# Ledger of designs, part 6: peptides against a protein of PDB entry 5B16

Target 1, 136 residues: chain A of PDB entry 5B16
Amino acid sequence: TPSRINHNERLEFLGDAVVEFLTSVHLYYLFPSLEEGGLATYRTAIVQNQHLAMLAKKLELDRFMLYAHGPDLCRESDLRHAMANCFEALIGAVYLEGSLEEAKQLFGRLLFNDPDLREVWLNYPLHPLQLQEPNT
Target 2, 136 residues: chain A of PDB entry 5B16 as posed
Amino acid sequence: TPSRINHNERLEFLGDAVVEFLTSVHLYYLFPSLEEGGLATYRTAIVQNQHLAMLAKKLELDRFMLYAHGPDLCRESDLRHAMANCFQALIGAVYLEGSLEEAKQLFGRLLFNDPDLREVWLNYPLHPLQLQEPNT

## One batch from the design tools (peptide; made by RFdiffusion4, then SolubleMPNN)

Design b2_p26_4_s3
Fold by OpenDDE base, seed 4:
Structure b2_p26_4_s3 (fold): chain B 136 residues (1-136), chain A 26 residues (1-26)
Amino acid sequence: as target 1 above (136 residues)
Amino acid sequence: SEELERKRKRVLEYLDKLVEERLEAE
């Protein structure tokens, strides 16, 4: 049985892939005329540590981090990095224990506070067989 | 649809801000 640290790192690895995949697919479908460079640029922006840390903050992971590792995370960059990793591990766990759909819903809910933007983002299918509202 | 285009535009605007924030942080 792997250590808790190894387990979290493995979940982070998985979550990183899930976040990357979801971001890629939704950008691809939502912006069919956007060139690869633009897609890649936006993907990078979405998955960057500071952004994922912001999403993590919406889940109050910062409170957890400061409680558990306050002295070790005195620098903002360290906290952001840790929060981003924790967020990825969380997404990985949601995917592992639940489904890609559940990970998608959680990620999309956090990405956009605006319900209209959230809705248009989430309604682009990750797979042709997924049931979603038509885009109008 | 017009609604979809408006929402897509707003998403792009949001994403552009993320790109800018990244550039400013570097």
Scores: peptide ipSAE 0.610, ipTM 0.922, DockQ to the pose 0.848; fails the geometry check
Fold by OpenDDE base, seed 2:
Structure b2_p26_4_s3 (fold): chain B 136 residues (1-136), chain A 26 residues (1-26)
Amino acid sequence: as target 1 above (136 residues)
Amino acid sequence: SEELERKRKRVLEYLDKLVEERLEAE
């Protein structure tokens, strides 16, 4: 329905901001010596449609998309874009109904299959007034 | 710590891969 579509678009809008924010903060703390250009480059890479679609695939959103919108997603690029948007909407919903921490945890768990990389990514505080962990 | 630095490096390697994939998709 149009109302549900509108709601999803709003969640996507929120989720986009949350994903961007989480990505930015974690990159900022994890790589304190990385220049802005590098930070921006990596952020762009993380939030690009094909990457978010890959994360969405881990949640089997591809199956959902094919089920719900298959006829409208004939092109692979369209599917990727839709999956990325759906992923953002999901993150937005998690943030909205849960917390930033929950969104952070979900996003981090999906970003890295390696538990060690998850740990180092998630160990950094997201509150700008909190001290970051030691670099050693 | 050395462990943290090693993990940071691995994260960078992963991110570099993402950057490369993006460039290839353009």
Scores: peptide ipSAE 0.611, ipTM 0.924, DockQ to the pose 0.874; fails the geometry check
Fold by OpenDDE base, seed 5:
Structure b2_p26_4_s3 (fold): chain B 136 residues (1-136), chain A 26 residues (1-26)
Amino acid sequence: as target 1 above (136 residues)
Amino acid sequence: SEELERKRKRVLEYLDKLVEERLEAE
């Protein structure tokens, strides 16, 4: 049985890919006229540590991290990095134990507080293959 | 639709802010 640390690192690895994939796909279809450079720039902005940490705060992962690892996270930058990794692990876990659709829904709900923006992000038409197998 | 375009624009505005925040953090 893998250690919890090893398991978390593996989930983080998976979650990183899922977050990048979801971000890429939604940007690609939501902005069909956006050039590759713009797509890449926005993807980088979405998956940056401080942004993922902000999303993690919405799930109160900051409280969890400070409670469990406070002494090791005295610097704000260290906390942000840890929160971002924890968020990736969470998304990885949701994908692993649930589905890509569930990961998509969770990620989208956290990305936008505005319900109109959330709706267009989550419900914009995606590739037919993804629609056929949302539980990937 | 115009509604979709307005929402796209608002999403881009949000994303632009994220880009700016990244630049400020560096």
Scores: peptide ipSAE 0.611, ipTM 0.927, DockQ to the pose 0.835
Fold by OpenDDE base, seed 1:
Structure b2_p26_4_s3 (fold): chain B 136 residues (1-136), chain A 26 residues (1-26)
Amino acid sequence: as target 1 above (136 residues)
Amino acid sequence: SEELERKRKRVLEYLDKLVEERLEAE
């Protein structure tokens, strides 16, 4: 049995892939005329540590970091990195224990505070069996 | 639809800000 740290790192690994995949697919469908370079640029922006840390903060993972690591994360960059990793692990866990759909929904809810933008983002299916929202 | 296009544009604007933030952090 892997250590808890190892397990968390494995979840992070999985979550990284899930976040990358979800980001890629939604960008691909939402912007059918956007060139690859643009898709890649926006994907990078979405999955960057700073952004994922911001999403993590919405889940109060900063409080968790303070509880779990305290002074070890005194630098802002260290905290962002840790929060981003923790966020990935969380997404990985949601995917692992739940489904891609659940990960998609969680990720989408966090990406956009604006419900209209959230809706348009989530409107593009990641699997043929997933239900689509009506196009507007 | 035009509504969808407007929303797409707003998403892009949000993403552009993320890109800018990344560039500023480098």
Scores: peptide ipSAE 0.612, ipTM 0.924, DockQ to the pose 0.817

Design b2_p26_4_s4
Fold by OpenDDE base, seed 5:
Structure b2_p26_4_s4 (fold): chain B 136 residues (1-136), chain A 26 residues (1-26)
Amino acid sequence: as target 1 above (136 residues)
Amino acid sequence: KKKLEELRKKVKEFLDKLVEELREAE
């Protein structure tokens, strides 16, 4: 059996793809008139370590990391990076053990505290021109 | 529809703040 470390790294790999995919899809539908550069800029901002670490903090992963690995995470930047990776692993696990829908719901729930913004993010209306594209 | 546009605007404002955070981290 693979080590827990190896398993987490594999989950991070999967989670990174899931987070990027979900972010891309939702941005694409929510902003149908936004050019690729703008979409890419927003995606980068959403998936940056600092932001993912903020989302991880909402799940109290900071407490977990400090409790389990505090001595190795004395620098704030180290903690943020570790939390971001841990968050990716979590999303990967949710997708693996659950579904893409569950990962989407969790990510959206954490992304927006405002319920109205969360709703429009999760349940974006399709632009008429987007009907020519496959539904995702 | 107008509500939707307002919500899109608010989401955009939220994302713009994240972009600024990224720039500050560079």
Scores: peptide ipSAE 0.628, ipTM 0.924, DockQ to the pose 0.869
Fold by OpenDDE base, seed 1:
Structure b2_p26_4_s4 (fold): chain B 136 residues (1-136), chain A 26 residues (1-26)
Amino acid sequence: as target 1 above (136 residues)
Amino acid sequence: KKKLEELRKKVKEFLDKLVEELREAE
């Protein structure tokens, strides 16, 4: 349905911006001494289709895509691209129907499997961490 | 402070690996 396709594309457009924004903000604060080139390099890596597809796989979007669009996704590159787009649309929908905070939480949870890294990413600066370990 | 720096370092290492993985795939 053209209407549904258009809707998904719009959500993808929004989600792309949200993912890029969140990534930029968190990198900016987490690495205050990192030059622009380094920040851009990390951002690019995080938001590239291949990585977003990896995040999408954590949500089992690959199974969904193969079920719904298998005939059109014969190549791995096509699947990755579609998964990345779907992931962006999902983030866009979470932002649209929820909030930026909810999108941030979801993205961070998927970005890091390590809970300590996830926490520092989501809540930098971690004031409670400094309070609990003043000598560290 | 040391704990935070350690975590920051680990995040950076994670990201460095991600960058390399994607470069290798290109």
Scores: peptide ipSAE 0.622, ipTM 0.920, DockQ to the pose 0.817; fails the geometry check
Fold by OpenDDE base, seed 2:
Structure b2_p26_4_s4 (fold): chain B 136 residues (1-136), chain A 26 residues (1-26)
Amino acid sequence: as target 1 above (136 residues)
Amino acid sequence: KKKLEELRKKVKEFLDKLVEELREAE
């Protein structure tokens, strides 16, 4: 039987891919004139450990980390990395047990506190906003 | 159109800040 650690690592693996995918898709549609290098730069920024840790903090995963792994997280960088991994595992679990849509919604809600930015981020890949662009 | 462009711009500004954070972390 796989350990809980192994299971989390597998979820992290899946979640990493989901986060990368969602980020890529939304960037692609939101910035149709941005070259690959720019897209990649933004993607890297979004999925970097520091940022994912910030998102994790919104879910109070920092408290969880300190509770579960406090002695192992004496360094700030270690905590950040652990929080990022935990966030990925969570997204992986949401995708696995729920759907890509649920993962997308959760990720989008955490990415942007501004509801307008959140809306444009979430809805651009769906194409309606592009169709209505001339009216905005 | 203007509204969408404004939002796109704001998202870009947000992302630019994240990029800077990455550079600072490196």
Scores: peptide ipSAE 0.627, ipTM 0.921, DockQ to the pose 0.835; fails the geometry check
Fold by OpenDDE base, seed 4:
Structure b2_p26_4_s4 (fold): chain B 136 residues (1-136), chain A 26 residues (1-26)
Amino acid sequence: as target 1 above (136 residues)
Amino acid sequence: KKKLEELRKKVKEFLDKLVEELREAE
């Protein structure tokens, strides 16, 4: 039986892939004329630890981390890294126990506070056969 | 179509800001 630490690390591994995939697919479809470099730049910004930590904060994971590991997370960078990892593990768990769709919805809700931007982002599901075309 | 283009533009602007903010924070 793997330790809880190993389990979380495995979930982080999975979540990292899910976040990467979701980001890639939605960027790809939303910006059909954007060159690879631009796509990569946006993806990097979205999936890097600093941004994921910001998303994690929306879930109040910072409170959890500080409560559980406050003395060990004195550095901002350490906290961000831990929050990002925790966020990845969460996404991984949502995917594992739920579905890719659920992970997509959660990620999209956190990515965009603007409901219109969220909607257009989410209109591009990960499975090509399920892609939604805009009405306008 | 027009709405989509507008929203696409806004998403891009959002992402551009994100890129810039993260670069500046590094």
Scores: peptide ipSAE 0.623, ipTM 0.920, DockQ to the pose 0.795; fails the geometry check

Design b2_p26_5_s4
Fold by OpenDDE base, seed 5:
Structure b2_p26_5_s4 (fold): chain B 136 residues (1-136), chain A 26 residues (1-26)
Amino acid sequence: as target 1 above (136 residues)
Amino acid sequence: SAELARREALRQRVLELLEKLVEEAE
């Protein structure tokens, strides 16, 4: 039987992919004129540990981390890394137990505090040249 | 076309926020 730690690591693995995918898809649709380099740059910025840790803080995962792993998290960088991993695991779990749509909604809600920006991110308009492409 | 203008403005604001994230990462 796999350990709970192994399970969490597996969820993190899955969540990492989901976060990367969602970020990629939304950037792709929202900015149809942005070149690959720009897309990659913004994706990296969105999914970096520091940013994911900030998103995790919105879910109060920092309190959880201090409670569960406080003795092991003496450095701020360690906390950020752990929070990012935990966030990925959470997204992975939401995807696994729920759906990609639910993961998308959660991620979007956390990405933007401004509801108008959130709406644009989540419900991106299709560019005329994207009308022939799947709306995922 | 007011809606289009609004939409474009919002996309631009998103981009600005993303740029801030990039700068923060650097």
Scores: peptide ipSAE 0.633, ipTM 0.934, DockQ to the pose 0.930
Fold by OpenDDE base, seed 1:
Structure b2_p26_5_s4 (fold): chain B 136 residues (1-136), chain A 26 residues (1-26)
Amino acid sequence: as target 1 above (136 residues)
Amino acid sequence: SAELARREALRQRVLELLEKLVEEAE
């Protein structure tokens, strides 16, 4: 059990970084004129526990958590925190066992229900100026 | 072009949703 806990914590650590990275990259390219403060603000909003918990609900992780840890998650805040951690661990696992691309796709699918918004997020078509500077 | 306009509109919609997330976080 301790080994499993350590594994999950490690996956969470990795997943946290992956979520942060993906969010940062997509924001950076999607909004080339957005200042650092704005980028940071939106990133924070996307990766905060409350939001990640909502994404986790889309995967029915709440039902899983209640099944596995119900008595320990009586507080909604505790459940939210646990769900966020579980979500990060899941993303970490997807990255570890799959690829960054797979993690990106999964994360994007969960971020936006609207397929058009999902597409622009995932593909973040280059601004005309970026087309002139494709390596930027 | 129509495509550029569409993409810009979508980017703006994303921004609007992100702003809502910010508001919810605060």
Scores: peptide ipSAE 0.629, ipTM 0.933, DockQ to the pose 0.918
Fold by OpenDDE base, seed 4:
Structure b2_p26_5_s4 (fold): chain B 136 residues (1-136), chain A 26 residues (1-26)
Amino acid sequence: as target 1 above (136 residues)
Amino acid sequence: SAELARREALRQRVLELLEKLVEEAE
């Protein structure tokens, strides 16, 4: 496997964790009364390949993927999976070269088109009992 | 307060969007 591919796979690994973490943290803060099962359900929905691929389309990663890997992406499901992976790699790169905050901002920006919803997602006031939790 | 009510309304809208995502995942 070429070095570039290995690097992208490593970035994907990192990005997967970052997306998972950010999603978890923001769900936790935004919905302090939501049970663990609900938190997990919404997290899964947010980070699923289908959804991440949708976010990737906002960055026109579909065009990039077709250019770079067109012959291997004959099925829509394959494209979605590849786009999701590419999206994760991008987030991983943003975190690696920038910061968690930058990754957070990018992810939030893509997650919600509505600026009011985006603001609530990103900046929802902490519940008093959440103040003792890790601040991330 | 009005601001608190607004924020709660926005949280509810977020939840609605997330519920749609869940439906798509099922």
Scores: peptide ipSAE 0.633, ipTM 0.934, DockQ to the pose 0.917
Fold by OpenDDE base, seed 2:
Structure b2_p26_5_s4 (fold): chain B 136 residues (1-136), chain A 26 residues (1-26)
Amino acid sequence: as target 1 above (136 residues)
Amino acid sequence: SAELARREALRQRVLELLEKLVEEAE
């Protein structure tokens, strides 16, 4: 009988992993010649609170957060952190109640406003070496 | 091919956007 807060924290935990995983997979496919350091750098940039909060704003989570938690989110950094966590919880919920594919589609749609960039992110063809060693 | 060139151009545009995110993180 976990509280709603506990449930949301669990969803955040799951969503964090999903966002991290999706980011990793798509970077890996999209940039087969990029070394680990570069992959890690771009992943960090994508999943940072500042960026996730920006994505959250596209879903109007800022409006929700201010309504629900306004008194506790007076500082911009607090709001950003809370929005990022809420975004992760949302992705976690989409994955949990739907599928990884649905989470992927939602995340990709938010990452890129340009549909062409979204398409290449979501559906970049596998490199021949990746086909040979898909789990590396 | 034109398709390959287009895909590569799009990959480069993605990379440019990612670089901007990296700069914002720093």
Scores: peptide ipSAE 0.633, ipTM 0.934, DockQ to the pose 0.925

Design b2_p26_6_s3
Fold by OpenDDE base, seed 3:
Structure b2_p26_6_s3 (fold): chain B 136 residues (1-136), chain A 26 residues (1-26)
Amino acid sequence: as target 1 above (136 residues)
Amino acid sequence: SERREELLKKLKEYLDKLVEEAKRAE
């Protein structure tokens, strides 16, 4: 039987892919004239541990992590990395138990405090795979 | 639309800042 840590790592793996995919799709449609290097640069910035940890803080995952692993997360870098992983696991779980659409909406809401930026991020042409698989 | 282009510009500015923050952190 896999350990709880092993199970969480699997969710992180899935969540990482979902976050990467959603980010890629949105950037692709939002910036049709941006070269691959620019798209990759923006994607890296969006999915980096520091940024994902910031998103995790909006869900108060920092308090959760300190409660569960306080002594092991005394360094800011350790906490940030753990928060990012936890965020990935959360997105992975939302996708796994819910849908890609739910993951997209949650991620979009957290990405931007500015409602206008949130709107433009979410208002894009649907990916063909989303049209084909609306519930996953 | 004009509004969309304005918002895309704003989004790009936000992402540019995010990129710069990433560079400073490393």
Scores: peptide ipSAE 0.642, ipTM 0.935, DockQ to the pose 0.842
Fold by OpenDDE base, seed 5:
Structure b2_p26_6_s3 (fold): chain B 136 residues (1-136), chain A 26 residues (1-26)
Amino acid sequence: as target 1 above (136 residues)
Amino acid sequence: SERREELLKKLKEYLDKLVEEAKRAE
């Protein structure tokens, strides 16, 4: 039986891929005229440790981390890194035990406090240019 | 729709801010 640490690391591995995938897909559909470099720039900003740590804070993972590992997380940078990894593991777990859709919903809900932005992110209807492309 | 375009613009502005924050964190 794998240790809890091993399991968490595996979940983090999976979650990293899920977060990257979801982010990529949504950006791709939302910005059909944005070049690869721009898409990659947005993706990097979304999935970087600082941002994921902020999302993790919305789930009170900071309280969890400080409670469980406070002595080892005295520096803010250490806490951010740990929170980001924990967030990835959480997304990985949601995908593993639930579905990609559930991971998508959770991630999208956390990405934006603005309900309008949540809506456009989660629904991402095809842009008119994307609809017309097959006809060209 | 016009509303969608407005929301996309708002989203882009939000993401642009994230990009700037990311750069400051480097």
Scores: peptide ipSAE 0.634, ipTM 0.933, DockQ to the pose 0.885
Fold by OpenDDE base, seed 4:
Structure b2_p26_6_s3 (fold): chain B 136 residues (1-136), chain A 26 residues (1-26)
Amino acid sequence: as target 1 above (136 residues)
Amino acid sequence: SERREELLKKLKEYLDKLVEEAKRAE
């Protein structure tokens, strides 16, 4: 229904912000000596459609999308875009109905298959200079 | 710690790969 579509678009909007925020915060703390351009470059790579679609695939959203919209998603690019949007909506929903922490945990779990990288991403110690920054 | 530095290096390498993949997708 149009209402449901609108709702999902709103969730996507929210999720987009959450993904951007979480990515930004973690990069900021993890790489205190990295210049803005480098931070932005990493962020872009993390939040781009193709990457988010990859994360979505880990949740088997591809199977869902193909089941529901297979004929409309015959192009790989279309599927990636749809999956990325769906992923954002999911993150948005997790944040909305849960918490930022829950969104963070889910996002982090999906970002890295390597448990060591996952841990450093999720449980980073604050850099001494960053202790002066507002809590994020 | 040394372990943390190693992990950060590994993380950076991972992210660098993502960046390169992003460039190829453009």
Scores: peptide ipSAE 0.642, ipTM 0.935, DockQ to the pose 0.873
Fold by OpenDDE base, seed 1:
Structure b2_p26_6_s3 (fold): chain B 136 residues (1-136), chain A 26 residues (1-26)
Amino acid sequence: as target 1 above (136 residues)
Amino acid sequence: SERREELLKKLKEYLDKLVEEAKRAE
């Protein structure tokens, strides 16, 4: 139905912004000496379709997509794109119905299987140099 | 702390791998 499709697209739009924002903020604080180009490079890698699709797979969205839209997703690239969009919509929904913090937690938990990296990412504490020079 | 710096290094290495994967997908 058009209404459901529109709703998902709207959630995707919101989720895309949330994912990008969270990624940007975390990278900014985690790597205070990294230039804009480097930050952008990491952000792109994190939020690109293939990576988001990987995160979506952790939620078994691939099984869902194949079940619901199998005939339309016969190509892996199409499936990957759809999964990425679905993941964004999910994050958007979590933000919308919950909070940015909840979206952050979910996103962070999915980003890393390594619990140490997950902890560092989720806390994104100020780098020692930022602590020493907070105005820089 | 040294522990934090080590983890940040590990994180950067992980992200570098993601970047390389992204390049391969292009």
Scores: peptide ipSAE 0.641, ipTM 0.934, DockQ to the pose 0.847

## One batch from the design tools (peptide; made by RFdiffusion4, then SolubleMPNN)

Design b2_p27_3_s2
Fold by OpenDDE base, seed 5:
Structure b2_p27_3_s2 (fold): chain B 136 residues (1-136), chain A 27 residues (1-27)
Amino acid sequence: as target 1 above (136 residues)
Amino acid sequence: DEKRRQELLEKVKEYLDKLVEERRAAE
């Protein structure tokens, strides 16, 4: 049986992939005319540590991290990095114990506080050009 | 409607652009 730490790292690994995948899928559908470079730029920005840490703060992970690991997180950059990793682990756990859909919903809910923007992110109509792809 | 959706998409783009700028500023 793996240790709690090892399990958390494994969840982080999984969560990183899930976040990357979800981000890619949503960007792909939302911006059908955006070239690969632009898609990649947005994806990188979304999954950057400081952004994920901001999302993690909405879950009050900052308070949790300070409570559980305060002495080891004396630098803001260290806290941000830890929060981002913890966020990845949480997404991984949601996917593992729940579903990709649940992970998608949670991620979208955190990305946008505005419900209208959230709706656009989560529920996008297919563009006519996308409908032309047989394997879509 | 589609017009409203496009307006919302622009706001999404603004958010994403902000993130891109923030990443570059942090480097």
Scores: peptide ipSAE 0.654, ipTM 0.940, DockQ to the pose 0.893
Fold by OpenDDE base, seed 3:
Parts: structure tokens; sequence; C-alpha cells
Structure b2_p27_3_s2 (fold): chain B 136 residues (1-136), chain A 27 residues (1-27)
């Protein structure tokens, strides 16, 4: 359905921005001495399709994709791309229907199975100089 | 407390470094 595809693409567009934003914010606070190039390198690694696809497996999106789109996803690379896009659309929907906080919590939960690492990611202390930056 | 956080942060770095390497390997 063209209208459904268009809607999913719009959600994907939104979700891509949300994932990018959340990733950027957390990296910025976690690594206060890391230069922009290093931050960008980590961000790119986090949002790469194969990684997002791995996160999507935790939500069993692979099962959904094979059920709904199996005939069009014969290649593993195609499945990874589709899963990554679907993951972004899901995050976009969570943000749209819920909040940025809900999207943040979901993303963090999927990033780290280890609750201690998840805590570091989600609840980071602010660097003294970062405390002076408004709206960050 | 801070020491523990730094230890955990190193583990986060290890995870991220693996992701970076995986991306390079895919190119």
Amino acid sequence: as target 1 above (136 residues)
Amino acid sequence: DEKRRQELLEKVKEYLDKLVEERRAAE
C-alpha cells in the first residue's frame, strides 16, 4: 500500500533523527574530552545498519520482516537494511506517540543487556563545564 | 564510585570500538 509505505518512510525519517540525536547527546556527555572526530566515529558505528539490525533482533523484528516481506528479503544484506529502517521507524513512532524520554529508555535498553552499562549510558553525570551549558 | 564508573565506561568504549571495527570490516 503506497500510503502505508509513505507513512513508514516518514516515521523512519523521524526515527533516524531521534536515534542520531540521542546517540550524539549521550556520547557528548560520556566522553567530555573526546574530539569531534572521535565522537562522530562512535556515532557512525552505533547507527550503522548492521548494528541497528542487531538491536532490531531483540525486538524480534527479524521475525516480523520475514513474515511480512520474506519474498523480497532473500539476501542477508537486504534483511539488515530493512530491519534497520524498521527499527528507525519504530523509534520514530515511540517518539511521536510517546516522548523523547521513552525513546531514550527503549534505545538504551536495547544497546546494553548489562544493566550496569545501561545505567552508565542512560544516567551519566555531567562534567563541571557541561553544567554551564543550557538546554543540554 | 567514580572509579567504578570509569571501569564501566571502559567497557562501553570496548563495545563501541568493536562496532567501529565491524564497520571497517564490512567496507
Scores: peptide ipSAE 0.658, ipTM 0.941, DockQ to the pose 0.888
Fold by OpenDDE base, seed 2:
Parts: structure tokens; C-alpha cells; sequence
Structure b2_p27_3_s2 (fold): chain B 136 residues (1-136), chain A 27 residues (1-27)
């Protein structure tokens, strides 16, 4: 039986992929004329540790991390990294226990406090060229 | 409204651009 730590690492692995995937899909549809390099730049920025840590803070994961692992998190960078990992694990868990849709909704909710911006991120009209490739 | 959507999209883009800048600054 794997340890809880191992389980969390597995959830993190899954969550990382989910975050990457969701980010990629939404960027792809939101910016139909943006080249791959630009899409990748935005994706990297969204999934960077400090950003994910910021999202994690909205869920008070910082308090959780300090409570559970405070002695091991003496550096801000370590805390950010841990928070980012914890956030990924959470998304992974939401996907695993719920659905991709639930993960998408949670992620979108955390990305944008403004409901209008959230709506733009989550719901977008399909571009004519995108309609030509519905399986993308 | 498409105009409104474009305005909101610009705000999304601004947010993303800030993230890009923050990442570069951290490197």
C-alpha cells in the first residue's frame, strides 16, 4: 500500500497534466490567431509556481501548508513550490473524484475573481477555423 | 455583445501579460 505521500505525489502528477491540458485548451480557443510560441508563453506563465501558489492561497492552502509542514518550509520559494504542488494535487483529486468539468470550473473560478472574465475564459464562441478541426 | 467580449478578452490578455512579466522578472 502506497503511503499518503506517494498518493499525493501521484495526484500532483495527474493534476499537473490536468492544469496543463485545461490551460492549453482554453488558450487555444481564446487566441485563435496566436502562434504556438505565444500560446506556450502564456501557458508557462499560468502554470508557473508563483502563480499556482497565488491560486492556492485563495483556498488558504498556505495556512494548511504552514500548519502541516511549517518546519520544512523555511523559505518563501519552498513554500511557493509546495503550494503549487499542493494545488496540482488538489486539481488532480477534483478530476479524479469528480470530473474534468469540475476541475475546469474550479480552475477558472480561481483564475478570475471577476465573473465576467471567468465567463470569457470558460465559455467562448468557436472560431470558424476551429470548427474545421473539431477534434482539437 | 461582441464588443464587450473583446474588451473582456483584452483584460484577460492583460492579466496573462502580467504573469509573463512576473515570470521573466523571477528568472
Amino acid sequence: as target 1 above (136 residues)
Amino acid sequence: DEKRRQELLEKVKEYLDKLVEERRAAE
Scores: peptide ipSAE 0.657, ipTM 0.940, DockQ to the pose 0.865
Fold by OpenDDE base, seed 4:
Structure b2_p27_3_s2 (fold): chain B 136 residues (1-136), chain A 27 residues (1-27)
Amino acid sequence: as target 1 above (136 residues)
Amino acid sequence: DEKRRQELLEKVKEYLDKLVEERRAAE
């Protein structure tokens, strides 16, 4: 049986992929005319540690991290990194125990506090050019 | 309403652009 640490690292691994995938998919659909470089730029910005840490803070993971790791996270940069990892693990767990849809909904909810913006992110119409792709 | 959607999309872009800038500033 793997340790809790190993389990969390595995969940983080999975969550990282899920977050990146979801981000990629939504950007792809939202910006049908944006070139790969632009898409990648936005994706990188969304999944960067400081941003994921911000999302994690909305879940009060900072309090959890300080409780669990305390002195090891006294530096802001260390805390951000840990929070980002924890966030990924959480998303991984949601995907694992639930579904991609549930992970999508959670991620979207955290990305945008504004429900209108959230709606745009989560529920976008398929673009005609995207419909022409072999697999959309 | 497509006009409304475009307005909202612009706001999404603004948010994303901000994130991009923040990342660049951190480098």
Scores: peptide ipSAE 0.656, ipTM 0.940, DockQ to the pose 0.894

